# Ledger of designs, part 11: peptides against a protein of PDB entry 5VZU

Target 1, 271 residues: chain A of PDB entry 5VZU
Amino acid sequence: GRTLEDIFHEHMQELILMKFIYTSQYDNCLTYRRIYLPPSRPDDLIKPGLFKGTYGSHGLEIVMLSFHGRRARGTKITGDPNIPAGQQTVEIDLRHRIQLPDLENQRNFNELSRIVLEVRERVRQEQQEGGHEAGEGRGRQGPRESQPSPAQPRAEAPSKGPDGTPGEDGGEPGDAVAAAEQPAQCGQGQPFVLPVGVSSRNEDYPRTCRMCFYGTGLIAGHGFTSPERTPGVFILFDEDRFGFVWLELKSFSLYSRVQATFRNADAPSPQ

## One batch from the design tools (peptide; made by RFdiffusion4, then SolubleMPNN)

Design b1_p9_2_s3 (from b1_p9_2, 4 letters changed)
Fold by OpenDDE base, seed 5:
Structure b1_p9_2_s3 (fold): chain B 271 residues (1-271), chain A 9 residues (1-9)
Amino acid sequence: as target 1 above (271 residues)
Amino acid sequence: SELQRKYSI
C-alpha cells in the first residue's frame, strides 16, 4: 500500500513540477514591488515583520505578520501553486482566545476540534448579530418631508393635582455578579504538544506556548481554485515564533522571525 | 485525507 511518506513525496514532486511550469511561463518578464515592514505599535502582540513558515509539501514560505486592531494577519510574500503571493494565508481573531487543555488532553485531536468549532460558532453568531444592527440603521432615513400641519391652538387643559403616593416597591437589586474578567495572566508559558495525527515538518517545535487565538487559514486547489477559509489555532510561542494548526487539514505550520535587518524597509509616512 | 488532495495551504 502507499505509505503517508509515499503520498507526501508524490505530492511534493507534483508541486515542484507545477512550480517549474509556472516559472517557465514568465519568459524572463519580471515585475518588482518594494516590500515595506509594517510600523510597530505599542499594543501589537509581538513586533510585526517577516517570518519564514513551514507549508508542508511546499516547504518554506515567507509571510509578513501585521496587526490590525483586534486582528492579526499573515500575508504571503512568497506564493505557491495553490495560494499566490499577496494572499492572506492566516487571519487571527485576537478577541477569541483559545484555552488549551492540560498536556494529556492536548494529545486528543477531538478535544482541540471541539474547542475550536465552539469558538467558530460564537464568531459566526457575533457576525450575524452585528450585521443586523448595521442593516437596520441605514434603511429609515427616507426624508419624510413632514408638511407643517398648521398649529391649531390646543386649549389649556387644567392642572390636576399632585397626589403621587410613592409605592415603596423595594425591588432588591439583583447582584449582577460581574463575571470577573479572569485577569489575563501574563502567563508562565503553558506546556504544549501537537495532537496525535497532526502533521508537522519536524518534531522541533517549542514545547511551551504563551497564548492561543482562534483564526482562519486560506486553502485552495491548484491555480488558486475554489479558495476557502478553514478554522485553525494561532499559537504564540515567543517574540520570534508562532504556529498555526490547520484543523481540517491536520497540519501544523511553524513560523520563525527572519533575523535579517533591512535598510530603508520602513513604510513611507502617509502624506 | 481527501481534503488534503483537493486543497493545500
Scores: peptide ipSAE 0.392, ipTM 0.883, DockQ to the pose 0.624
Fold by OpenDDE base, seed 1:
Formats: structure tokens, sequence, C-alpha cells
Structure b1_p9_2_s3 (fold): chain B 271 residues (1-271), chain A 9 residues (1-9)
């Protein structure tokens, strides 16, 4: 029978051939656009910039990581036969942390799936609630005709009176010791392992993660057909490495910072 | 999966 490796190799050959066909159709009509690095902000989770991502059968792709308030975005700099360059390959919601279980339970794909889908449902509920508040506010400015309400009179000031009863009741302030959430010690990463059945290009991924967030990845058929967002987990390993678990695809992408420095790559200052 | 055959990343 075909091995999983044989199937993967055949699929890689098909994708390489498709890429070759597409690039060969570019009758030397190329448009070049300068890519600027996003400005770094103090509140950015890590320094924004270029990363090399593992995209399974597509191999390595270049992704720009950028931060947009409480959202992070991975934008394809290189495209593939499914997802073209310039698309947001991943969108990360930095408001929705994923708490990974212990190492034993991290091997359980169904446990990770449960955790992610529960967060996905919360995100959907928040979007529905926020959508309702924005809709109701615009309707009711009917033109209030300014009928001149008449000048009815200044009734007077009466003054009285004194009494002072002193009731003492000394209700003890129950010291609700707000358990100070110990600031999660920024230094100790959690042990990390991929769930059983999640495909990685290799086993050479960081075995410790700093934090995880809910996110969505973009998937499509060949030629960017039927594009959709699939749920996943963004995994921050360190300043230069992050991962994305494509939950429904059971795939893992490892992203490593491009260490090259570029001249004139900074975004022009907004005039 | 059937999804992996129809869609990629």
Amino acid sequence: as target 1 above (271 residues)
Amino acid sequence: SELQRKYSI
C-alpha cells in the first residue's frame, strides 16, 4: 500500500509542478513592490518581522508577522498553489489565551480540540454581542420638533430642620484577600509536545512554550478556491520562534525568524 | 483527511 511518505512525496511533486507551471506562465511580466518591515511597538508580543514557516507539502514560505493591537497577523510574502502571496495565512487573537494541559494530556488531540473549540465558541459569542450594540444605536434620531415648553415659575426655598441620630453600626470589613494572581513568572516556559496525529515537517521544534493563543488559519483549494478560516493555536516559543497548529488539518507550522538585516526596509514614517 | 485532500495551507 502507499505509505504516508509516498502520498506526501506525490503531493509535493504535484505542488512543485503546479508552482513551475504558474511561474512559467509569467511571460516576464513581473511587478515588483517594496516590502516594508512593520514598525516595532513596546507592547508587541515579540519583534515583528520576517519568518520562515513550514507549510507541509509546500515546504518553506516567508511570512511577515505584524501586530495590530490585540491581534497578530501572519501575511504570506511567498505564495503557494493554494494561498497566494499577500494573504493573511494566520490571524491570532491575543485576547484569547490557550492554556495547554500537562504533557500527558497535550498528547491527546481530542483534548486540544476541545480547548480550542471552546475558545472559538466564546469568540463567536463576543462577536455576536458586539454586533448587536453597534446596530441599535443609529435608529432613533427622529426629528424632535422643538416645541417651546412654557416658563413655569420659581417656587421657593423652604429651610427646615435638624436632627442628628448617630447610629454606630461597625460592620467589620471582611478582608476579601484578592488572591493576587501571582504574575505568571515570565521566565518559565511550559513543557510542550505536539498531539498524536499532528503532522510536523520534523520533530525539531521547541519542547517548551511561553504562551499560546487562539487563532485562525487560512486554507483553500488549488488556485485559492473556496478560501476559509480554520481554528488553530498560536504557540509562542521564544523571541524568534512560534508555531501554529492547524487543528482541522492536524498540521503544525514552525516559524523561525529570518536573521538577515535589510537596508531601507523600515516603513516610511507616516507623513 | 478528506479536508487535507481538498484544502491546504
Scores: peptide ipSAE 0.399, ipTM 0.883, DockQ to the pose 0.629
Fold by OpenDDE base, seed 4:
Structure b1_p9_2_s3 (fold): chain B 271 residues (1-271), chain A 9 residues (1-9)
Amino acid sequence: as target 1 above (271 residues)
Amino acid sequence: SELQRKYSI
């Protein structure tokens, strides 16, 4: 019978062949576009830029990380037979932090699944409520008949006078207890481990994470057929590394910053 | 999984 290894080798051969076919077909019609690095903002979770990501059987791909208010986005710079370049491989909701359990309970895939699906349901409810407010506001522009009632010249009524007595009322300075902004403790990162049954390309991933967020990843069939968003977890490890757990696929992508410096790669200043 | 065979990232 075919082993799991035989099936994996056949699938890898198919992906290599597909990559070869695509590259050979486009060799005569290459369009080059300059890619700029996104500008860094003070409120960005980490510095935006290029990351190398692990994409299972596809190998390594280049992804641009960018920040868009309360969302982060991973955009493919390199494509594969399933998801082409320029697609948003991951979308992260920075409003919805994921709290990982202790290290023992992190090994339980069903626990992570429960936590992520609860957040997904909240995100859906918020989207439904926000959709209703946008619908009701358009209705009642009834035609106000503009009757042009005439400009009567109402008169000059007079200048009455003077006495500004200065009431001294000594309002006590209420002690604004400055809520001590607890310095964002560079909190010792939480111990991190992948759940049992989540596939990683290797076991060499950071064993400590800073924070996690709800997100969605893009999946498709060969040739970008039936594209859909699947729930997942964005895991910030450090300034140069993040992960994404593809929950339904039971897969983990590790992203590491491209350390190369590029000349003339800064976005033009907004005029 | 069946999903992993039908869809990829």
Scores: peptide ipSAE 0.385, ipTM 0.882, DockQ to the pose 0.611
Fold by OpenDDE base, seed 2:
Structure b1_p9_2_s3 (fold): chain B 271 residues (1-271), chain A 9 residues (1-9)
Amino acid sequence: as target 1 above (271 residues)
Amino acid sequence: SELQRKYSI
C-alpha cells in the first residue's frame, strides 16, 4: 500500500512540477514590480520587512511583514501553485493575544485548538456588533424638504463695551500624574513547544516565545481555487523570527528575517 | 489530514 511518505513525495513532486510549468510558461513574458520595504513605526511589534518562511511541501517562500494599526500582514513575495505572489498569506489580529498554557499543556493540540477557537468566536462577535452599528446610522436621512425660510433682515447688533477684568484665579495645575503606561512588559519569554501532531519542516525552532496573537492564514487548492481563511496562531520569538501555527492544517511555518540590506528599497515618502 | 490533501498554504 502507499505509505504516508509515498503520498507526501508524490504531492511534493506534483507541486514542483506545477511550479516548473508555471515558471517555464512566463519565461518570455516577465513583469517586474518594485517592492518597497514598509517604513518602521514606533508602535510596530517588530521592524517590518522581508522574511523567509517555511511553507511545508512548497519549501521556502519570501513574505513581506507589514503593520496596519492593530493588524499585521504577511504578503507573499514568492508564490506557489496554491497561493500566488501578492496574496496575504497571514493576517494577524494584534487586539487578540493568545495566552499559551504551560509547557506540558502546550503539547496538547486540543488545548491550543480550544484557545484559538474561543478567540475566533470573540472576533466574530465583535465583527457582528460593529457591523450593526454601522448599518443603523444610515437609515434615517429622510428628505428634509428645506422649506425656504424667508430672509429676515440682519439687525446690526450694537458694539458692547470693553471692561470686564475677570480675576486671575491661579488655579494650581493639578499634577495629572500621567499614569505611566507601564511599557508593555516584553514579558520574560515563555517556554514554547509545538503541539503533538503539528508538523514542522525541522525541529530547529525557537523554544521560547515573547507573545502570541490570533491570526488567519490563506489556504487554497491548486491554481488558487476556493481560497479560504483558516485560524491560526502568530508566535513572536524575537526581533527577527516569528512563527505561524496553521491550526486546521496542523502545520507550523517559521519565518526568519532576510538579513540582506537593499539600496533604494525604502518606500518613497508620501508626497 | 483530508484538508491538507484538498488545500495548501
Scores: peptide ipSAE 0.403, ipTM 0.881, DockQ to the pose 0.608

Design b1_p9_2_s4 (from b1_p9_2, 5 letters changed)
Fold by OpenDDE base, seed 3:
Structure b1_p9_2_s4 (fold): chain B 271 residues (1-271), chain A 9 residues (1-9)
Amino acid sequence: as target 1 above (271 residues)
Amino acid sequence: SSLQRKYSI
């Protein structure tokens, strides 16, 4: 029978062959499009921009991170045989924080899976409730034939005069104890480890994280066949590093900021 | 996994 090793070698040979075919097509026709860096906003979780991400058997890919209100997006700048450039490789819901357990329980893949699937169900419920409110609001505009009621000339009632005396009601200033918004503690980083059975390219990832969020990743067959969204965890390590745990694939992608400076890469100001 | 051979990231 085929060994797991034989099947791995066959899959890697197919990926190498597809990569060779795509590379050989570059001599025939290339379309160039300028890429602009997303504008930075004060409320952005980290500075938007280019990151290099680990994509398992594909190796390193370039991803643009951008912020869109309460969502973050990773867009592929480089493509592969499964997912072409320009696709949203990850979508992050900044409304839905993931609370990681202690370091011992972080090694348990089933515990992480439970936490992520509970958040996925909440996101699904919120989408169903918001869909019902949008549906019910359209049904009740029956055509009220607004018959033009004739403009009756309402008479000019006279301007009565000024005299109201100032009553000195000395209401005591109730001390509204302004609940001091505790400055969002620049959270002491939580110890971080990958669950057992989650594959990474190497063990060289940050062992401390700032915060985590629910997200979805894009997966597809060769030639972008049957694309689907899979649940995962976005992990913020620092200003220049984040991760994504692909839950169903049991894979980890590490993203590191591209430190290169680009001239004339800022988005044109909206005129 | 069987999924990793059918689908990739």
Scores: peptide ipSAE 0.395, ipTM 0.875, DockQ to the pose 0.640
Fold by OpenDDE base, seed 1:
Structure b1_p9_2_s4 (fold): chain B 271 residues (1-271), chain A 9 residues (1-9)
Amino acid sequence: as target 1 above (271 residues)
Amino acid sequence: SSLQRKYSI
C-alpha cells in the first residue's frame, strides 16, 4: 500500500514539476525588481526582515516580515505553485494574543482549535462593530448658512445662594465584576510543543515560546486558484525565530531569520 | 484532510 512517505514524495514531485514548468516558461523574459527591507521601528515586536520559512512539501521559502501598527505581515519573496511571490502568506493580529495552555494540554489539538476559534469570533465581531461606526458618520452636512447673528449682551442674572442639603442617597455598591486582567506573563518563556497531529517538516523547533497571536494564513489550489484565509497561530520564539500553526491544515511553518546582510537594501528615504 | 489535498500554503 502507499505509505505516508510515498504520498509525500509523490506530492513533492508534482510540486517540483509544476515549479519547473512555471520557471521554464519565463526564461526568455525576466523582470528584476529590487527588494527593500522595511525600516525598523522601536515598537516592532522583533526586527523586521527576511526569514526562511518551512512550507511543508514546497520546502523552504523566503518571507519578508513587516510590521504595520497592530498587524504583522509575512509576504512571500519566493512563490510556489499554490501561492505566488508578493502574496501575504500570513497576517498577524497583534491585538489578539493566544494564550497557550500548559505543556500537557498543548498536545491536545482540539483545545488549541477551541482557543483559536474563540479568538476568531471576537475578531469577526470587532470587524462588524467597526464597520457600523464608519457608516453612520456620513451624516447630513446640511449647508450651515453662516448668518452672523449679532452678539446681544445677555445680562448678569444674579447667583442666588448656597442651600447645601446633604442628601444621604446610599448608592448601592454595584459589583464591578473585575474583568480578570489576565496577567501579562510578559517576560518568561513558556514551554512549547506542537499538538498531536500537527505536521512539521522536522522536530527541530524551539521548545519555548515568548508569546502567541491570532493570525490568518493564505491557502490556495494550484495556480493560485480559490485563495482563502485560514485561521492560525503566530508563535514568537525569539528575536530570530517565529512559527505559524496552520490550524485547518494541521501544519506548522518555522521561520528563521536570514543572517545575511544586504547592501543597498534599505528603503530609500521618502524625499 | 480533504483540505490538505485541495489547498496548500
Scores: peptide ipSAE 0.390, ipTM 0.874, DockQ to the pose 0.628
Fold by OpenDDE base, seed 4:
Order: C-alpha cells, then sequence, then structure tokens
Structure b1_p9_2_s4 (fold): chain B 271 residues (1-271), chain A 9 residues (1-9)
C-alpha cells in the first residue's frame, strides 16, 4: 500500500510540476507591482513586515504581516499552486486569545482542537449578533412623513400612594471567591510544544510562546479551487517569530522575520 | 488526512 511518505512525495512532485508550468506560462507576461512595508503603529502586537513562512510541501513562502485594528493579517507575497500571491493566508482575531494548557496537555491534539473550536463558536455568535444590529439599523429610515399628530389632552397625574415599610432582610453576601485570574506573567513565555500528529517541516521551533490568538487560514485546491477558511492558532513567539497551527490540516507554519533591510521600502508618508 | 490531499495552504 502507499505509505504516507509516498503520498507526500507524489503530492510534492505534482506541486513542483504545477509551479513549473505556471512559472513558464507567465514568463512572457509578468506584471511587477511595488510592495511597501506597512507603517508601524504603537499598538501593533509586533513590528509589521515581511516574514518567511514554512508552507509544508510548498516550502518557504514570503508573507506580509500587517495590523488592522484588532485583527492581524498575513498576506502571501509569494503564491503557490493552491493559494496565489495577494491572498490573505492567515487572519488573526486579536480579540480572542487562546490559552494553551500545560505542556503535558499541549501534546494532546484533541485538547487544542476543543479550545480552538470553542473560540470559533464564540466568534460565530458575535458575528450573528453584530449582523442583526446592522440589519435593524437600516430599516427605520423610511421617510417619516411628518403628519401632525393632533395634541391629545394631558391626562391628570393620579395621586401619591403610601409609605410601604422597608423589610430589612439581611441576606449574607456569599463570598464569591473571584478566582483571581492570575495575571499572565507578562515576562516569562509559556512553555510551548506542538501537539502529537501536527506536522512541522522543522523541529527547530521556539519552545516558549508569549501569547496565542484565534485565527483562520486560507486553504484551496489546485488553481485556487474551492477556497475555504479553516480554524487555527496564531502563536507569538517573539518580535521576529510567530507560528500558525492549521488545525484541520494538522500542520504548523513557522514564520521568521526577513532580516534584510530594504532601502526605500517604507510606504510613502501619507501626504 | 483526506483534507490534506484535497486542499493545501
Amino acid sequence: as target 1 above (271 residues)
Amino acid sequence: SSLQRKYSI
């Protein structure tokens, strides 16, 4: 029977062939667009910019990380046969932190899956509630024809009913021991390990993380067919490294900052 | 997984 390795090798060969075909087809019709680095904002989780990401069988791809309020976005600068350049490979919801369990429970893929899916359902609920508020607000701007409703008369204010006595029932305040949310010690990174069965291209990933967030990753078939967003975890390791766990794919992408200084790559100051 | 054969990142 075909091994998992045989299947992976065949799939890699197909991807290489497709990449060659696409590259050869575009050789005569290349449009170049200048890419600018996003301006840094004080509230950005880390400095925005170019990262090299591990994309399993595709190898290394260049991704632009940018911040958009309470969302982060990874945009492909390099495309592959599945996801073309310019697509948002990852979208991170900075409102929805993922709390990783202890190091022992982090090895359990089902535990990570549970945590992520619970956050996904919260995000879905918030989107449904926000969709209802946006729908109701548009309906009421029918032209209020100002028909002068006639002045119906002031009905009289009925009288002051009397002094019902305050019963003193001194119900003891049950000490709701507010479980002190231990302030996540902002200084020491949490120990980090990939769950068993999550594929990483390299075993050399950071073994401590600062924080994690819920996110979605873009997946598609060859030629960008049937594109879908899958749930995942954004893992901030440090200022120059982050990861993304593709939950349904059981894959991990490590992103490392491109250390090359590009002269004149900053966005022109908004005039 | 079956998904990995149909879809990639």
Scores: peptide ipSAE 0.373, ipTM 0.874, DockQ to the pose 0.656
Fold by OpenDDE base, seed 5:
Structure b1_p9_2_s4 (fold): chain B 271 residues (1-271), chain A 9 residues (1-9)
Amino acid sequence: as target 1 above (271 residues)
Amino acid sequence: SSLQRKYSI
């Protein structure tokens, strides 16, 4: 029978052939665009910049990591036959931390799947609630042309103030125990292992992670057909390495910072 | 999986 390895090699050969076909169709007509590194902010989870990511059968791709408030974004600098350059390969929600189980339960794909899908439903609920508040606020500015009816000057009758004794209903303020946001102990890395049945191109990935977040990855058919967002886990290993678990695909992408220094790569100052 | 054959990253 075909092994998983045979299927991977056949798919890799197909992707190489497709890459050849696409590249041959450009002839000598190439357009070059300068890429600027995003400015770093103090609140950025790690320094933004270029990363080299593992994309399964596509091999190695270049991704720009950038931060946008409570979101992180990976943008393809190199494209493939499925997802072209300039697309947002990953979108990370920095509001929704993923808590990995113990190392034994991390091997269970169904446990990771449960945790990620529970967070996905919370994100969906928050989007529905926020969509309703934004919808109701715009509807009621109908122009009430209230015609100014002429105020006739009705007389000041001096009605006596009755001494209504205020009843001291001492409603004890129920102590809303502010659920102390336990300060995310950002300091200690936790043991990390991929679930059984998640494909990695290399078994050499960091075995300790700092934190994880909910995210979505972009998937498509050949030629960017039927593009969809699939749920996943962003895994921060260190300042120069992160991962993404593609839950539905059962795939892992490892991203490593491009250590090359570029001259004149800083974004122009906003005018 | 059947998904991996139809959709890639």
Scores: peptide ipSAE 0.382, ipTM 0.873, DockQ to the pose 0.641

Design b1_p9_3_s1 (from b1_p9_3, 6 letters changed)
Fold by OpenDDE base, seed 4:
Structure b1_p9_3_s1 (fold): chain B 271 residues (1-271), chain A 9 residues (1-9)
Amino acid sequence: as target 1 above (271 residues)
Amino acid sequence: MKGESLVAK
């Protein structure tokens, strides 16, 4: 029977061949689009920008990491035979931190799967509850009571009433300065290892991570057929490196910051 | 080990 390695090699050869065919056939029809880097914000988890991603069978890709309030996004700058450029390869929910177990239990894929699926269920519940509140708030369009006719403008007089003294009771409004929850100080890094049976292109990944979050990854067939979002884990290693564990694929992608400086790459100011 | 492809099969 074909080994798993045989299937992987055949599939890798097919993807390389498809990539070669697409690049060679459309070489005369290249549309260039300018890419702008997202502006950095003080509340961003790390500096936004370009990252070199490594996917097992797809090889090397470029993604842009950007922050959108409590969400982060990885957008494909390079397309592949499955997912075109401009698609969101990963979406991260920065409200839903993943707490990794100790290093021994991190080797257990079923433990990671349990933790991620529990968070996935909470995210679904919150989306249903927020959908109900937004739905019920629209239903009370009470009956438009018929505006009664404009009754006439009776002009009654300017009575002068008197002197009431300025009681100075300066009740200082206690400014309950809602202690802006200091962005949780990036805790001391914890030991990190991939679960047994999660594939990585190489064993050269960071063995310490700062924090993890729930996220979803985009998967599709060739030609962007049947696109779907699958659960995963965003892993922040440092300022220049993050990973994504594709739970259903049992794979890991490592992303490293592109250190190149780009002139005039800043987005035009919103007019 | 399903191939590490972003391919939905």
Scores: peptide ipSAE 0.043, ipTM 0.778, DockQ to the pose 0.221
Fold by OpenDDE base, seed 1:
Structure b1_p9_3_s1 (fold): chain B 271 residues (1-271), chain A 9 residues (1-9)
Amino acid sequence: as target 1 above (271 residues)
Amino acid sequence: MKGESLVAK
């Protein structure tokens, strides 16, 4: 039977060949677009910008990380045979923090899967509820026919009355035990390890992370066939490194900031 | 095998 290594080598050869074919076919018809770096905002989780990632078989990819309120986006700057440039490879929901368990339980893929899928169902519920509120508001502009009907005039009545009194009763305010928000210890990242059976191209990933969030990754067949969003985990390691666990693919991608300074890469100010 | 992004299935 084919070994996993044979399948990996064949797939790598196919990807290299596809890359060669694409580069050779478009040799005469390249459209260049200027890429602008996203503006940084004070509320951004980290500085937005270019990150280099390694997808197992695809090699080196460039992704632009940007922040959009309570969402982060990874946009492909480099395309691959599956996902073209300009696609959002990852979408992160910064409303849905994932708390990783201890290191022992982090090794359990089923535990991570449970946590992520529970968050996915919450996100789905919130989307359904918000869809209902937007639907009910549009229905009731039925055309009010302006029927002109007439004048009638009446009448009086006036009165009167009275008093009554002041009753006391002093119901005790029940102590709502404020669930102590554990202070976000701003300093030391939690210990981090990949679950058993999650593949990483490089075993040299950070062993501590600051925080994790729910997200979705874009997957597709060759030529962007049957694109779909799969659940995953965005792992913030530090200011210059993040990861994404592709839950269904059982794979991990590490992204590191591109340290190159680009002259004139800032978006023109909106005139 | 459906070649999916990141992993050939």
Scores: peptide ipSAE 0.041, ipTM 0.767, DockQ to the pose 0.357
Fold by OpenDDE base, seed 3:
Structure b1_p9_3_s1 (fold): chain B 271 residues (1-271), chain A 9 residues (1-9)
Amino acid sequence: as target 1 above (271 residues)
Amino acid sequence: MKGESLVAK
């Protein structure tokens, strides 16, 4: 029977061959498209920009992280044999925070799976409820027959009635002690560990995270066949590092900011 | 098994 090693070697040979074919075919016709860095906003979770990620056996990939209100997106800058450049590799819902359990329970993949699937179900319910409100509002435009209501005459301007002065009732404004929302302390990050059985390319990932959010990742077969979105967890480690746990794939991708500065890469201001 | 971008299926 084929060994696990034989299957791994065949798959690696196929990936190397595909990479070679893709790189060798580009010599004859290159289409260049300018990429602009997304503008930074004060409410962005971290500075948007280029990140280097590790995808499975494919090696180093470049993604653009951008913020769109309560959503974040990772867009592929580099393509691979499965997912071409310009695809949204990850979509993050910043409305749906994932609360990680204690460090002992973080090692349990089934506990993380439960938490993520509960959030996925809430997201699905909110999408159904918001779809119903948008649907019911369109139904009641019955054809208002435009009956030409006749031009009723301009009735006259009745007079300026007088200056009544009523009094100063000085109701004391009760001291509503506005509980000063303590500025969200740049909280000491929580301890972080990957669940047992989640594959990471490198065991050298941050062991402390700031916050986590629900998201979805894009997966596909070779040549972008049967693309689908799978549930996952976006993990913010710091200003320059984030991770994504691909729940169904039991895989982890680490993304680190590209420290290179690009001249003239800023998006033109929206005129 | 068909390799996906992250994991071989």
Scores: peptide ipSAE 0.044, ipTM 0.771, DockQ to the pose 0.365
Fold by OpenDDE base, seed 5:
Structure b1_p9_3_s1 (fold): chain B 271 residues (1-271), chain A 9 residues (1-9)
Amino acid sequence: as target 1 above (271 residues)
Amino acid sequence: MKGESLVAK
């Protein structure tokens, strides 16, 4: 039977061949689009910008990291045979922090999988609840036919009296269980290790992380066939490095800031 | 897909 190594080698050859075919086909029709760096905001988790990512079999790719309120996005600047340029390769929910366990339990893929799938279910519930509120608000604009009801006369019915018995309904103050704001342990990097069986192209990844968030990664077949969002973990290492664990793929991507200074890369002021 | 996605078919 084919070994996993044979299948991987054949797939690598196919990806190289596809990359060669695509690059050779583009020699006749290059469309250039100017890329602007997103403006940095004070509330941005790190400075937005260009990052170089390692995608295992796809090699080196460039992504733009940008912040959009409580969401972060990795947009492909470099396309690959599966995901074209301009697609959101990762979408990060900054509302849903992932708390990593200790180093011993971080090695257990099933523990990471449990934590991520529990957060995925919460995100799904929040989307269903928010979808119901948006649906009920639109139904009640029935046309108020203003039928002119005729002026029936003022019958003066009389003034009966005042008995104000104050019902002391002692509504017990429901203990608002203050959702314990998990103290933002802002300062010290947590020890970090990849789970056993998660593939990394380079074993040289940071062994400490600042924080992790729930996110989704985009996967597709060759030619962007059957695109789907898979659950994953965004891992912030530092100001210049982040990772993404593709849970279903059992794979890790490391992204490092492009340190090149680009002249005139700032977004034009909104006219 | 990272090469590992093809192994799941």
Scores: peptide ipSAE 0.038, ipTM 0.765, DockQ to the pose 0.195

